# Ledger of designs, part 40: peptides against a protein of PDB entry 3WG5

Target 1, 218 residues: chain A of PDB entry 3WG5
Amino acid sequence: LAKNIVYVAQIKGQITSYTYDQFDRYITIAEQDNAEAIIIELDTPGGRADAMMNIVQRIQQSKIPVIIYVYPPGASAASAGTYIALGSHLIAMAPGTSIGACRPILGYSQNGSIIEAPPKITNYFIAYIKSLAQESGRNATIAEEFITKDLSLTPEEALKYGVIEVVARDINELLKKSNGMKTKIPVNGRYVTLNFTNVEVRYLAPSFKDKLISYITD
Target 2, 218 residues: chain A of PDB entry 3WG5 as posed
Amino acid sequence: LAKNIVYVAQIKGQITSYTYDQFDRYITIAEQDNAEAIIIELDTPGGRADAMMNIVQRIQQSKIPVIIYVYPPGASAASAGTYIALGSHLIAMAPGTSIGACRPILGYSQNGSIIEAPPAITNYFIAYIKSLAQESGRNATIAEEFITKDLSLTPEEALKYGVIEVVARDINELLKKSNGMKTKIPVNGRYVTLNFTNVEVRYLAPSFKDKLISYITD

## One batch from the design tools (peptide; aimed at target 1 A49 Y83)

Design b2_p16_5_s4 (made by RFdiffusion4, then SolubleMPNN; from b2_p16_5, 11 letters changed)
Fold by OpenDDE base, seed 2:
Structure b2_p16_5_s4 (fold): chain B 218 residues (1-218), chain C 218 residues (1-218), chain A 16 residues (1-16)
Amino acid sequence: as target 1 above (218 residues)
Amino acid sequence: as target 1 above (218 residues)
Amino acid sequence: MKVVGLEPISFKTVKR
């Protein structure tokens, strides 16, 4: 039986192999407790493609709904963060956040200029991001434009265009608005109707290692 | 006037943006002191392509010769490390080290399987690594095979095939063997004849930040 | 020693 528990955890910073470990840890804890869902408060400027793809896969394999919540105000699901969001069971954004800017790059030159990815790489990720959007019933045209136009959207725009499902100021509003919604991707092969009636909210803290990595990468 | 000083610094672990910062810091210190050269003791399993390309560029822009020394025994210049080496002014390897295995990947799946890079990406890096080899007068055929066959070489093989310039047991032997050699790429537009006669060896320690990152990433 | 393959692709970091 699913417990009337929703976990909330924060993931902030660059998407790396460590970020994958964080996702895995948080989701595993929530799975073990048969939580109704886990909400990941996401604030990322982007990061590594490999870690991103692994995170998406981990979300897709989750035994419980994984909700990406771009939070707090001022946060972003930028670049790799957008892919992760589009791969999740539900996307929410707080006012004053952003999503998009998904153009792959090879990196930054010494002068801070972007080293462009070859067209072949760009096309691969266009196909990938469109797949995520299509599988989740989200706007694949906009998903493509996140790359081709390096588009960034406000929460209101993202909602309007069918990229995200919820705009919410806080966890309580998110739970209220998402209650009764179906997941945008399946959980264990089935679309789940979210039930956030009379739920307990439990916050997961980052591990000591998580805190240390964040401190060093900032 | 070049001082009769050679700097030695260690770079160990995954190639990241932090590794770029290490290269930049070490080379800058050596440049400021008008060193004859800097030797980077390299031990890396690979890493990020963006950081790798930036490191290569930083080496190419160096005002002094940058020598990549795969050291100590048991170390490797694997994957990204090979690119860095091929982009440097001189490559040396200690006995019991390796170089190669340069096939680009998108990452690892949850089960530890490799996510293959699309052919377009692979071809990009084939062209790139061949360019590095050709510009440095090294074996471009083998450089390509580092990718296409995921080839790894011993120091003796690498020397035989014209991938590297020196096999040396330690810094002293390296200095002795490389004395009088020309750099494989130019320094400030000119090929430099290395002069390691009566040089002082100065070791650069990693910064506190460098040590901390290594600890966390291990 | 685990050889980590060349990770060719990063995404731009949107600096805050």
Scores: peptide ipSAE 0.079, ipTM 0.535, DockQ to the pose 0.805; fails the geometry check
OpenDDE base, seeds 1, 3, 4, 5: peptide ipSAE 0.028, 0.027, 0.039, 0.028; ipTM 0.261, 0.311, 0.430, 0.274; seeds 1, 3, 4, 5 fail the geometry check

Design b2_p16_6 (made by RFdiffusion4)
Pose (drawn by RFdiffusion4):
Structure b2_p16_6 (pose): chain A 218 residues (1-218), chain B 218 residues (1-218), chain P 16 residues (1-16)
Amino acid sequence: as target 2 above (218 residues)
Amino acid sequence: as target 2 above (218 residues)
Amino acid sequence: PITSITPITFPTIPKP
């Protein structure tokens, strides 16, 4: 009961209704165990707007900080993952990862051709991504460009431009650098200082169902 | 005189990419065997827009008539399934089935809440559903109300209002009543008269991949 | 239960 606990979970692949269930399951475990924070290792090339919005909402309502960590090297928080990142308490990127490219689309034709959205819906997601950035004090100008210019950024660029808070190789380095940082959004109405000194790290294994469903969607 | 081959397939559940694959697989089989028609027993609560549009497109390119049959009793062709029906060559409904209820939403939230669709998406789908109805000679005024009023119809109501062509209890009654009917959209440029005199019915079983994905869904 | 259409998704991005 007198421990400092950080949960680490993994989320890979398309953001879908099932991805929401994962976020909710992992975050719920951390909340019930009074964790200092949960670190989500995120690698997503794309996903659905409805599941992305539900995840952002679940993060906003989280009783503990949620740290989105674009990891491992070569991972991306592209498309839906970018909103999830902008909607969270802290963003960390591992070297060689990517963030951005969030243009909303109606989806994919028989060809694999891109089915664009009506111009006004693009404006809707611009307003939504600007809102997430402003609510978290992040660079909304660059966030808008994730859509309008299909802008994508490396870790160092994302840090310079004020989109993320940490560049870290691994969980230990992430804990060291983010220790003492305020969350970019509140936890239950209060902006919180992260205490990662003398912390127990607990890894949450993805379930059989997680790995299988992810593989199938792949 | 001649022996006419009719294929029957079942398509159930949410409309997704796998559903497009089912439509493409079943239709390709019927085309290669020079079938008079393929009948799809459709039961769907809704699904994704891009897959629905891809299915409508696949049906438009079909070299044989595609008859959408809302079957069994209790089934519905709601939301995305309504567009598939309106985009097909002939629509049949079994007693106790439903069609309509197509108001678009961005999706469902955590607590039963619904994420509203911006007006542009709503107007976009109004134009699209009116267009499918107009192209097939079905009631565009009522089709709009599937969206603007979330209108849902019984089979008897759907026939009366000119949204569908046939009310049938089974495949036998469907072939009998639809024999001699012109298709509502062309097959390769010409409106085909359906010949169901001297008919061989062939049932297509769902594949291993089909069964697996649906068992996981159940 | 009716499930409404989900019209918006995001492009899938390849790894660099």

Design b2_p16_6_s1 (made by RFdiffusion4, then SolubleMPNN; from b2_p16_6, 11 letters changed)
Fold by OpenDDE base, seed 2:
Structure b2_p16_6_s1 (fold): chain B 218 residues (1-218), chain C 218 residues (1-218), chain A 16 residues (1-16)
Amino acid sequence: as target 1 above (218 residues)
Amino acid sequence: as target 1 above (218 residues)
Amino acid sequence: MVVGIEPISFKDVPRA
């Protein structure tokens, strides 16, 4: 019996238009091979709103389940990363990671202080993040508080509050725990039951361009 | 008599945090050498609002006049570039360049369509761009229309409407025409009369990092 | 392509 394939890829650093290209490339490869799912190991401090929204849309248009895995320990899905996670088919976190801190900003002043977004922008993203939570059956109240209180959560808290679905130490534990779970959003209009029995894990390497961009933007 | 020094540097591409670093580096070098002025040859399609606001602030804090020169022919000071120009001590444009198109956006959708900014964001930047125009004695009505009508102007139109101060084919013509002009905003709290008699032009090269970032982001 | 001012970024939380 042909093994189910699960792809694993890493996305690290700021969310930019290039990050969108990474997501698109990784998901496309997995789609072409009819993978059971793709796991994105995410570690991001945040980034651009436009890129984030495009990434969310790309995930939602995926022909296969996209699992966001905040990994390794010490990583975060901060700011834009939280939106991406909330837009995905399943969220997992490793122990020692974090999620949240989603307040939009206009940027940083010369002295390193935050330039506040006007209330209208903040309200737009409150509505947006709540929609992502609601669509995925996740905690919309906490999603709002990621903005209004700049809330950050541990994996245990995020699981308890119904923000995420899995806490896992590694890919093997993630596959084991998520086996038989339904996706939190549709895949091609249907909620999919994940089947990670007898799977082959394939790792996708970043392109040379991906490596170079990450090096420069970090 | 020690020649007055004028620095010339190029900034091309998207406005990002790295672009801020470029401005800061270039202006700092010119300040250290007590230059008469620095001319920034600008060619940008736009970029990030945060970086733009920081750049404007850095220009306004400069110890020397910062001249934004939209150059060469075919270049633009579009979107964020217009804000930067309006925040500078003097604006020049070469024939065949453009300025304007300042409407804020949230980004681009997957299909390449613009994601509109909410009205509150748009209004914030209308107020901001008008303030820059008013502070510099430039046409605030046209500045607003750069947003509300997504207006783009030729150098001749921009000069006629009082958005810019100089149309020049090259650095030599720019120096000649701007000689004796007063800065449109203060330098260390005082409006400065530009003295470009007997000046030495020094070109600043982009750093290796600058070149690499431009290559990747273009 | 004129890249509009993309005013909205999200806070980069320093990695602990």
Scores: peptide ipSAE 0.043, ipTM 0.465, DockQ to the pose 0.866
OpenDDE base, seeds 1, 3, 4, 5: peptide ipSAE 0.042, 0.091, 0.042, 0.114; ipTM 0.321, 0.376, 0.455, 0.397; seeds 1, 3, 5 fail the geometry check

Design b2_p16_6_s2 (made by RFdiffusion4, then SolubleMPNN; from b2_p16_6, 11 letters changed)
Fold by OpenDDE base, seed 4:
Structure b2_p16_6_s2 (fold): chain B 218 residues (1-218), chain C 218 residues (1-218), chain A 16 residues (1-16)
Amino acid sequence: as target 1 above (218 residues)
Amino acid sequence: as target 1 above (218 residues)
Amino acid sequence: MVVGIEPISFKDVPRK
């Protein structure tokens, strides 16, 4: 019985166009090997809205389930990371992580102060994040509040409010807890029941290019 | 008879949060002095969508007419610059300038290739640019095509299609040709008829901060 | 148009 493979890859840092390339590469590898799923260990303070939307689209186009796992403890799916999570097939968080704070900003002033986005932009992203939540059967009210109140949640709160599906300390616990869960969005037009019985976990390393880009963006 | 003052300021380079600060500063100065209008000589290849939307909002909130003048010859109101123009009270272009190419992109790959925006982003900006055109009584079909066809127009074409209001070689010709025109959007809730009879042209220089930022972004 | 050369950035939430 060919062991079902679950891929695990890490994406850390700001969400940029290069982060999209990482997602694309990782998902493509997992798709090519007919993996049961890929788990992306995500730790991001935020980043580009455009890259975020591309990543969401890439996830939604995935031929296999893409699980966003906010990991390790101390990590965040902040800002852009929240959108990515809400656009994924399953969200997990490790204890001591956070999700939320999704208010769009225009950037930082020279003094480091936030330059607020105009209401039109804010409203656009409110509609967008609510759509992601609704499409994934997650809490659209809280999704909106991630913007309007700049809300950040603990894993326990996020689970309680129906923003995420799993709280897990590590990959093994994640696989155990998510086994038998249905994806929150479709894969190839169908909701998939995850089967993590007798799976091989395969870790993907960043490419040389990924490492270089991370070095430049850090 | 206190001569009506028309301010002129130059904004060149990428549209960023700092460009917003420039617009805000320039418009504020002109507002404080009860200028008849401010003309912004714009030369931009594009820039940030967020900064663009802030600039549009700032222009729309102006207590005086804000005229976007694509100048000098060879200049462009490309991408973000087109949106800014379409959000302004009057658009002028010098011969040999261009407007358009408004397709949102996520950025550039490491090889310099364009990373395309997902359809959702593109559709958002289509709706946005069409709204700007409609609100200003300008050609919404062409505005859409600035994105969908990545269309760029000459001043003559832009005038012909009802995208802009004036083709002028210099500030004097601009003032002459735009005299008696109504603003394409309201000022303080009313459409204003421009009166450039016996005006004093006052040039605003970039601040030290503006110069520094331009130096960093170039 | 680069949808944000400086992207519509979402707030970088400072890591605790």
Scores: peptide ipSAE 0.100, ipTM 0.391, DockQ to the pose 0.352; fails the geometry check
OpenDDE base, seeds 1, 2, 3, 5: peptide ipSAE 0.029, 0.083, 0.074, 0.059; ipTM 0.452, 0.597, 0.586, 0.332; seeds 1, 2, 3, 5 fail the geometry check

Design b2_p16_6_s3 (made by RFdiffusion4, then SolubleMPNN; from b2_p16_6, 10 letters changed)
Fold by OpenDDE base, seed 1:
Structure b2_p16_6_s3 (fold): chain B 218 residues (1-218), chain C 218 residues (1-218), chain A 16 residues (1-16)
Amino acid sequence: as target 1 above (218 residues)
Amino acid sequence: as target 1 above (218 residues)
Amino acid sequence: MVIGIEPISFEDVPKA
């Protein structure tokens, strides 16, 4: 039986192999406690595609619902963050946040200009992001436009277009609004109805290593 | 008489000579046990053309049906993975996966840009991928476009276009949907009707060597 | 070759 516990953890900064380790650690803790869900407060400009894809897989393999919450105000789920969100069981955004701008790049030139990804890679990620959207019952056309038009959306736009499920100012409003919603992807092969009645909220702190790496990557 | 056993093995990461060794080991184990089939859970961004061609040959020489299953959600059969899939007895994809983007490249320049393959190499792989599609009764036009347009598809698109045979969320749904299907290429010179009635599913774990190499290639 | 989604560069796309 799921405990009436919701975990909350923050993941901030660039998406890297270390970010995967954070996701894995946080989800594992919440899984071990049979939590009702974990909320990941996400604030990222993006990151590595490899790490992003691994994170999406880890979320999709979760034994509990993983809610991506773009938080606090001023935060973003940009680039890789959008893919992660689209791969999750529920997306929420705080007012004053953004999502999108998903065009793949090879990197930056010595002058700081973007090295464009070849059509091969762009088309790969178009298919990938559309697949995530379609699987989660989210707007696949907008998901494609996150790449092809480098589109970024407000929470209100994202909700209106069917990219996200909730706009919430804080954890309490998120819990209230998402109570009774079904996950947008399965948990253990089943769509779970979220039950946030009489929940204990437990915050997971970043490890000492997490703090050091965020300090280095920020 | 085939035993009511289906093997499942995971192959993840870049296609290399080591990936060939994994395919060979897994298929050999399943052959020795006279399994009804082996399902290879494939997640690859692609890899080496030489290793890919050897893997395709090994699959085509299999004494049992080899099912390529693009799994889990978030996985891909990209580049070399598409060729491997097209060379197999049956292709399945999980929701949230992708297939395609098969344009050959010589490698990456020091600046990280793609070194394009010359027309000679591109035309070779166009002919090769079309041959795999034609032999397996799959869409050869789309197979060509995986190279010429660097096309990538969702599971639903791939099914619709006749690239793949099954969309399935898990092994149980795969077994259910593929039961009674004929292999898309021969096994021992005959098209085999898959029989997944009362099957025991046996998982093959990666060897210690497999785990080390995935750790190095990830 | 690291394939990035803006603004960060990602993996070596395989050669085939």
Scores: peptide ipSAE 0.063, ipTM 0.309, DockQ to the pose 0.114; fails the geometry check
OpenDDE base, seeds 2, 3, 4, 5: peptide ipSAE 0.029, 0.027, 0.029, 0.042; ipTM 0.310, 0.282, 0.285, 0.318; seeds 2, 3, 4, 5 fail the geometry check

Design b2_p16_6_s4 (made by RFdiffusion4, then SolubleMPNN; from b2_p16_6, 10 letters changed)
Fold by OpenDDE base, seed 2:
Structure b2_p16_6_s4 (fold): chain B 218 residues (1-218), chain C 218 residues (1-218), chain A 16 residues (1-16)
Amino acid sequence: as target 1 above (218 residues)
Amino acid sequence: as target 1 above (218 residues)
Amino acid sequence: MVVGIEPISFEDVPKA
């Protein structure tokens, strides 16, 4: 019997291989407990494209709905965070958060100038982000503009443009608003209707390793 | 006779030596026209510390008030942007923007892990950001926490904590709310009361160079 | 070459 459990975990900071490990751990815990969903409270400025793509893949392979919640107020799902969000089963944002700014770069030069990605790389990620949007029934034009215009959106704009599904102030409001929504991508090959009626909310703490890595990366 | 002119210019993207050139150009134009102030619409994820410090110095040497306006909604004054804001004559934020996340890093390793700044560097920037806050009569404790906790704030929080002076939806509201406020740092050795009664707003366009650099860095 | 999708980095602290 599905437990009326929703897990909540926080992922903050740069997207790295260690961030993948965090996603994997959190989702695995929730899968093992047959949770109704896991909510990842995401606050990231971005990070590595390789880690991002692996995280997206891990979300797509999830046995349960994975909700990306840009939280708390002041947080962002910037750059890699936007891709992760677009690859998820549902996106929510708190008021005062942002999403977008997805232009790929090769890094920074010694003089602090951005090393631009060659057109080939930029075009690759345009195609990739558009595919994530299309697969999830989200706005593919805006997804492209997250790259081509380095567009950033407020929660209200993102909702209006069909980039996200929910604006919510907190977990309780998120659960209330998303109750009865269908996942935007399949869970085990099927679109799932979220059931958050009488759920137990369980918060996952970061592991010691997560804390150490956060301390080193943050 | 002081012209009742306020300049508005946009600075978006990474803080680099070219961003310094943009600040210098915009402020110089406004100085030459004896403007009441210049408003810089800032949207930056951060950038180079050297460029940031030079920008702060350029603002402090300004013959006119320099207002940093985190704009539009979805924008941030992140990292280097926070330092620049704290070094300015007045800070405003639009709803849905953010400020903070100021931890210094040396860069990224080949594996995408952050290369942490040694304690000496972190302590230097803690002292520096606190000095900017103290000199401007802003919250030095929060300024420190922008580094030590990688704290990010909403406009409402930033206002409440005494980090910023104005929350405004647009330039007109900004001018209305800031009218009669004193600059938070001196202009030519004196604190100036802003006079935005019957001002002409002039928008400065980016130079061709600015556009090219933005295209390369963005 | 790892494609960075840029985080907010307060990068290049001047090498003291």
Scores: peptide ipSAE 0.035, ipTM 0.311, DockQ to the pose 0.166
OpenDDE base, seeds 1, 3, 4, 5: peptide ipSAE 0.032, 0.035, 0.046, 0.032; ipTM 0.270, 0.303, 0.304, 0.296; seeds 3, 4, 5 fail the geometry check

Design b2_p16_7 (made by RFdiffusion4)
Pose (drawn by RFdiffusion4):
Structure b2_p16_7 (pose): chain A 218 residues (1-218), chain B 218 residues (1-218), chain P 16 residues (1-16)
Amino acid sequence: as target 2 above (218 residues)
Amino acid sequence: as target 2 above (218 residues)
Amino acid sequence: SAGTGVIIPVVGTGAS
């Protein structure tokens, strides 16, 4: 009961209704165990707007800070993952990862051709991504360009431009650098200072169902 | 005189990419065997827009008539399934089935809440559903109300209002009543008169991949 | 490379 606990979970692949269930399951475990924070290792090339908005909402309502960590090297928080990141308490990127490219689309034709959205829906997602950035004090100008210019950024660029808070190689380095940082959004109405000194790290294994479903969608 | 071959397939559940694959697989089989028609027993609560549009497109390119049959009793062709029906060569409904209810939403939230669709998406789907109805000679005024009023119809109501062509209990009654009917959209440029005199019915089983995906869904 | 964008699944409320 007198421990400092950080949960680490993994989320890979397309952001879907099942991805929401994962976020909710992992975050719920951390909440019920009074964790200082949960670190989500995120690698997503794309996903659905509805599951993305539900995840952002679940993060906003989280009773503990949610740290989105674009990991491992070569991972991306592209498309839906970018909103999830902008909608969270802290963003960390591992070296060689990517963030951005969030243009909303109606989807993919028989060809694999891109089915663009009506111009006004692009404006809707611009307003939504600007809102997430402003609510978290992040660079909304660059966030808008994730859509209008299909802008993508490396870790160092994202840090310089004020989109993320940490560049870290691993969980330990992430804990060291983010220790003492305030969350970019509140936890239950208060901005919180992260206490990662003398912390127990607990890894949450993805379930059989997680790995299988992810593989199939792949 | 001649033996006419009719294929029958079942398509159930949410409309997704795997559903497009089912439509493409079943239709390709019927085309290669020079079938008079393929009948799809459709039961769907809704699904994704891009897959629905890809299915409508696949039906438009079909070299043989595609008859959408809302079957069994209790089934519906709601939301995305309505567009598939309106985009097909002939629509049949079994007693006690439903069609319509197509108001677009960005999706469902955590607590039963619904994420509203911006007006541009709504107007976009109004134009699209009116267009499918106009191209097939079905009631565009009522088709709009599938969206603007979330209108849903019984089979008897759907026939009366000119949205569908046939009300049938089974495959036997469907072939009998639809024999001699012209298709509502062309097959390769010409409107084909359906010849169901001297008919061999062939049932297509769902593949291993079909069954697995649906068991996971159940 | 990054993704091409967020898919708007555009669903309906469906029938009851």

Design b2_p16_7_s1 (made by RFdiffusion4, then SolubleMPNN; from b2_p16_7, 8 letters changed)
Fold by OpenDDE base, seed 1:
Structure b2_p16_7_s1 (fold): chain B 218 residues (1-218), chain C 218 residues (1-218), chain A 16 residues (1-16)
Amino acid sequence: as target 1 above (218 residues)
Amino acid sequence: as target 1 above (218 residues)
Amino acid sequence: GTGKGVIIEAIGVGAK
């Protein structure tokens, strides 16, 4: 029996329009192969809100389950990364990772101080993040507190509070633990039960452009 | 028996004079075909107040029901989008979307800070948004708070507070839930009961001009 | 627009 395919791809660094292109490319490849799922190993400090919102939409429009995996240890789904995770079909975190710190800003001043977002913008993102949490059946109160209290959580806390679904040390443990779970949001209008029995893992490499932009932005 | 037609069109991005042309074109096509309704899938951060007011007028002058559907998940009817929604015959939202944040501004300064509207302008839009809410039998208090408190709501909150009429995951659920509802404002001077039993859904594509402007404005 | 030009980053991350 042909093994079901699970794709794994890495997205690291700032969330930008280019990061959207990475998500789109990776998901499209996995869709074309009718993969059981794609796992995105995410490590981001955050980035642009517009790019983040587009990424969330792209994930939600995916023909296959998109699993956000905060990996490796020391990685974060900080700020924009948290929104992306909350917009996904399943969230996993490795031990030693973090999630949260979602307060929007307008940028940094010349002295490196934060330019605060006006209440209009902050309240917009509160509603947005709460809606992502509610749609996915995740803790909307904590999602709001990621903004209002600049809250950051460990994997254990995030699991405990119902923000994420899985704590896993590696891809194998992730596949094992998430096998038989339902997606937290629909795939093509239906909640899918993940089937990770007898899967082939395929790693997607970053394009040359992906590598170059990461190198310039880092 | 010939199926009643429901048109679906997407409007995404900033509200501009071009967005008015999109609304006008889409509604006109649906009017010409004597459609049961048109559903506008709306995703906007807001835009120009003048264009917004013209769009509201065009909706109110429609010969057929115009349903604003905040879609897909991650979309918003932010700022000008909220006014447009409140001016429509029915509002629906997908899970994971948002509405509100309606405070008028004059623009952004060079440092990205908001240039606040003077009280005269703010008060004008308070009166305007309250009137839209009152005409449609929607929550005028919350409509005012979209300005005065920069309030933003989830679909569930917006439904609970009587700002919107439907929460739906997709077009099929929207049609099912809104079937038999009365329009919140008149169509040609009459409140219409929506009949979505045995309908054909027709999608209107953006024109080439529509696609180009979206690409440039993004 | 509410999303355009807004940055959602962790505090202190932009100080490279």
Scores: peptide ipSAE 0.048, ipTM 0.323, DockQ to the pose 0.082
OpenDDE base, seeds 2, 3, 4, 5: peptide ipSAE 0.033, 0.026, 0.032, 0.043; ipTM 0.331, 0.288, 0.293, 0.564; seeds 2, 3, 4, 5 fail the geometry check

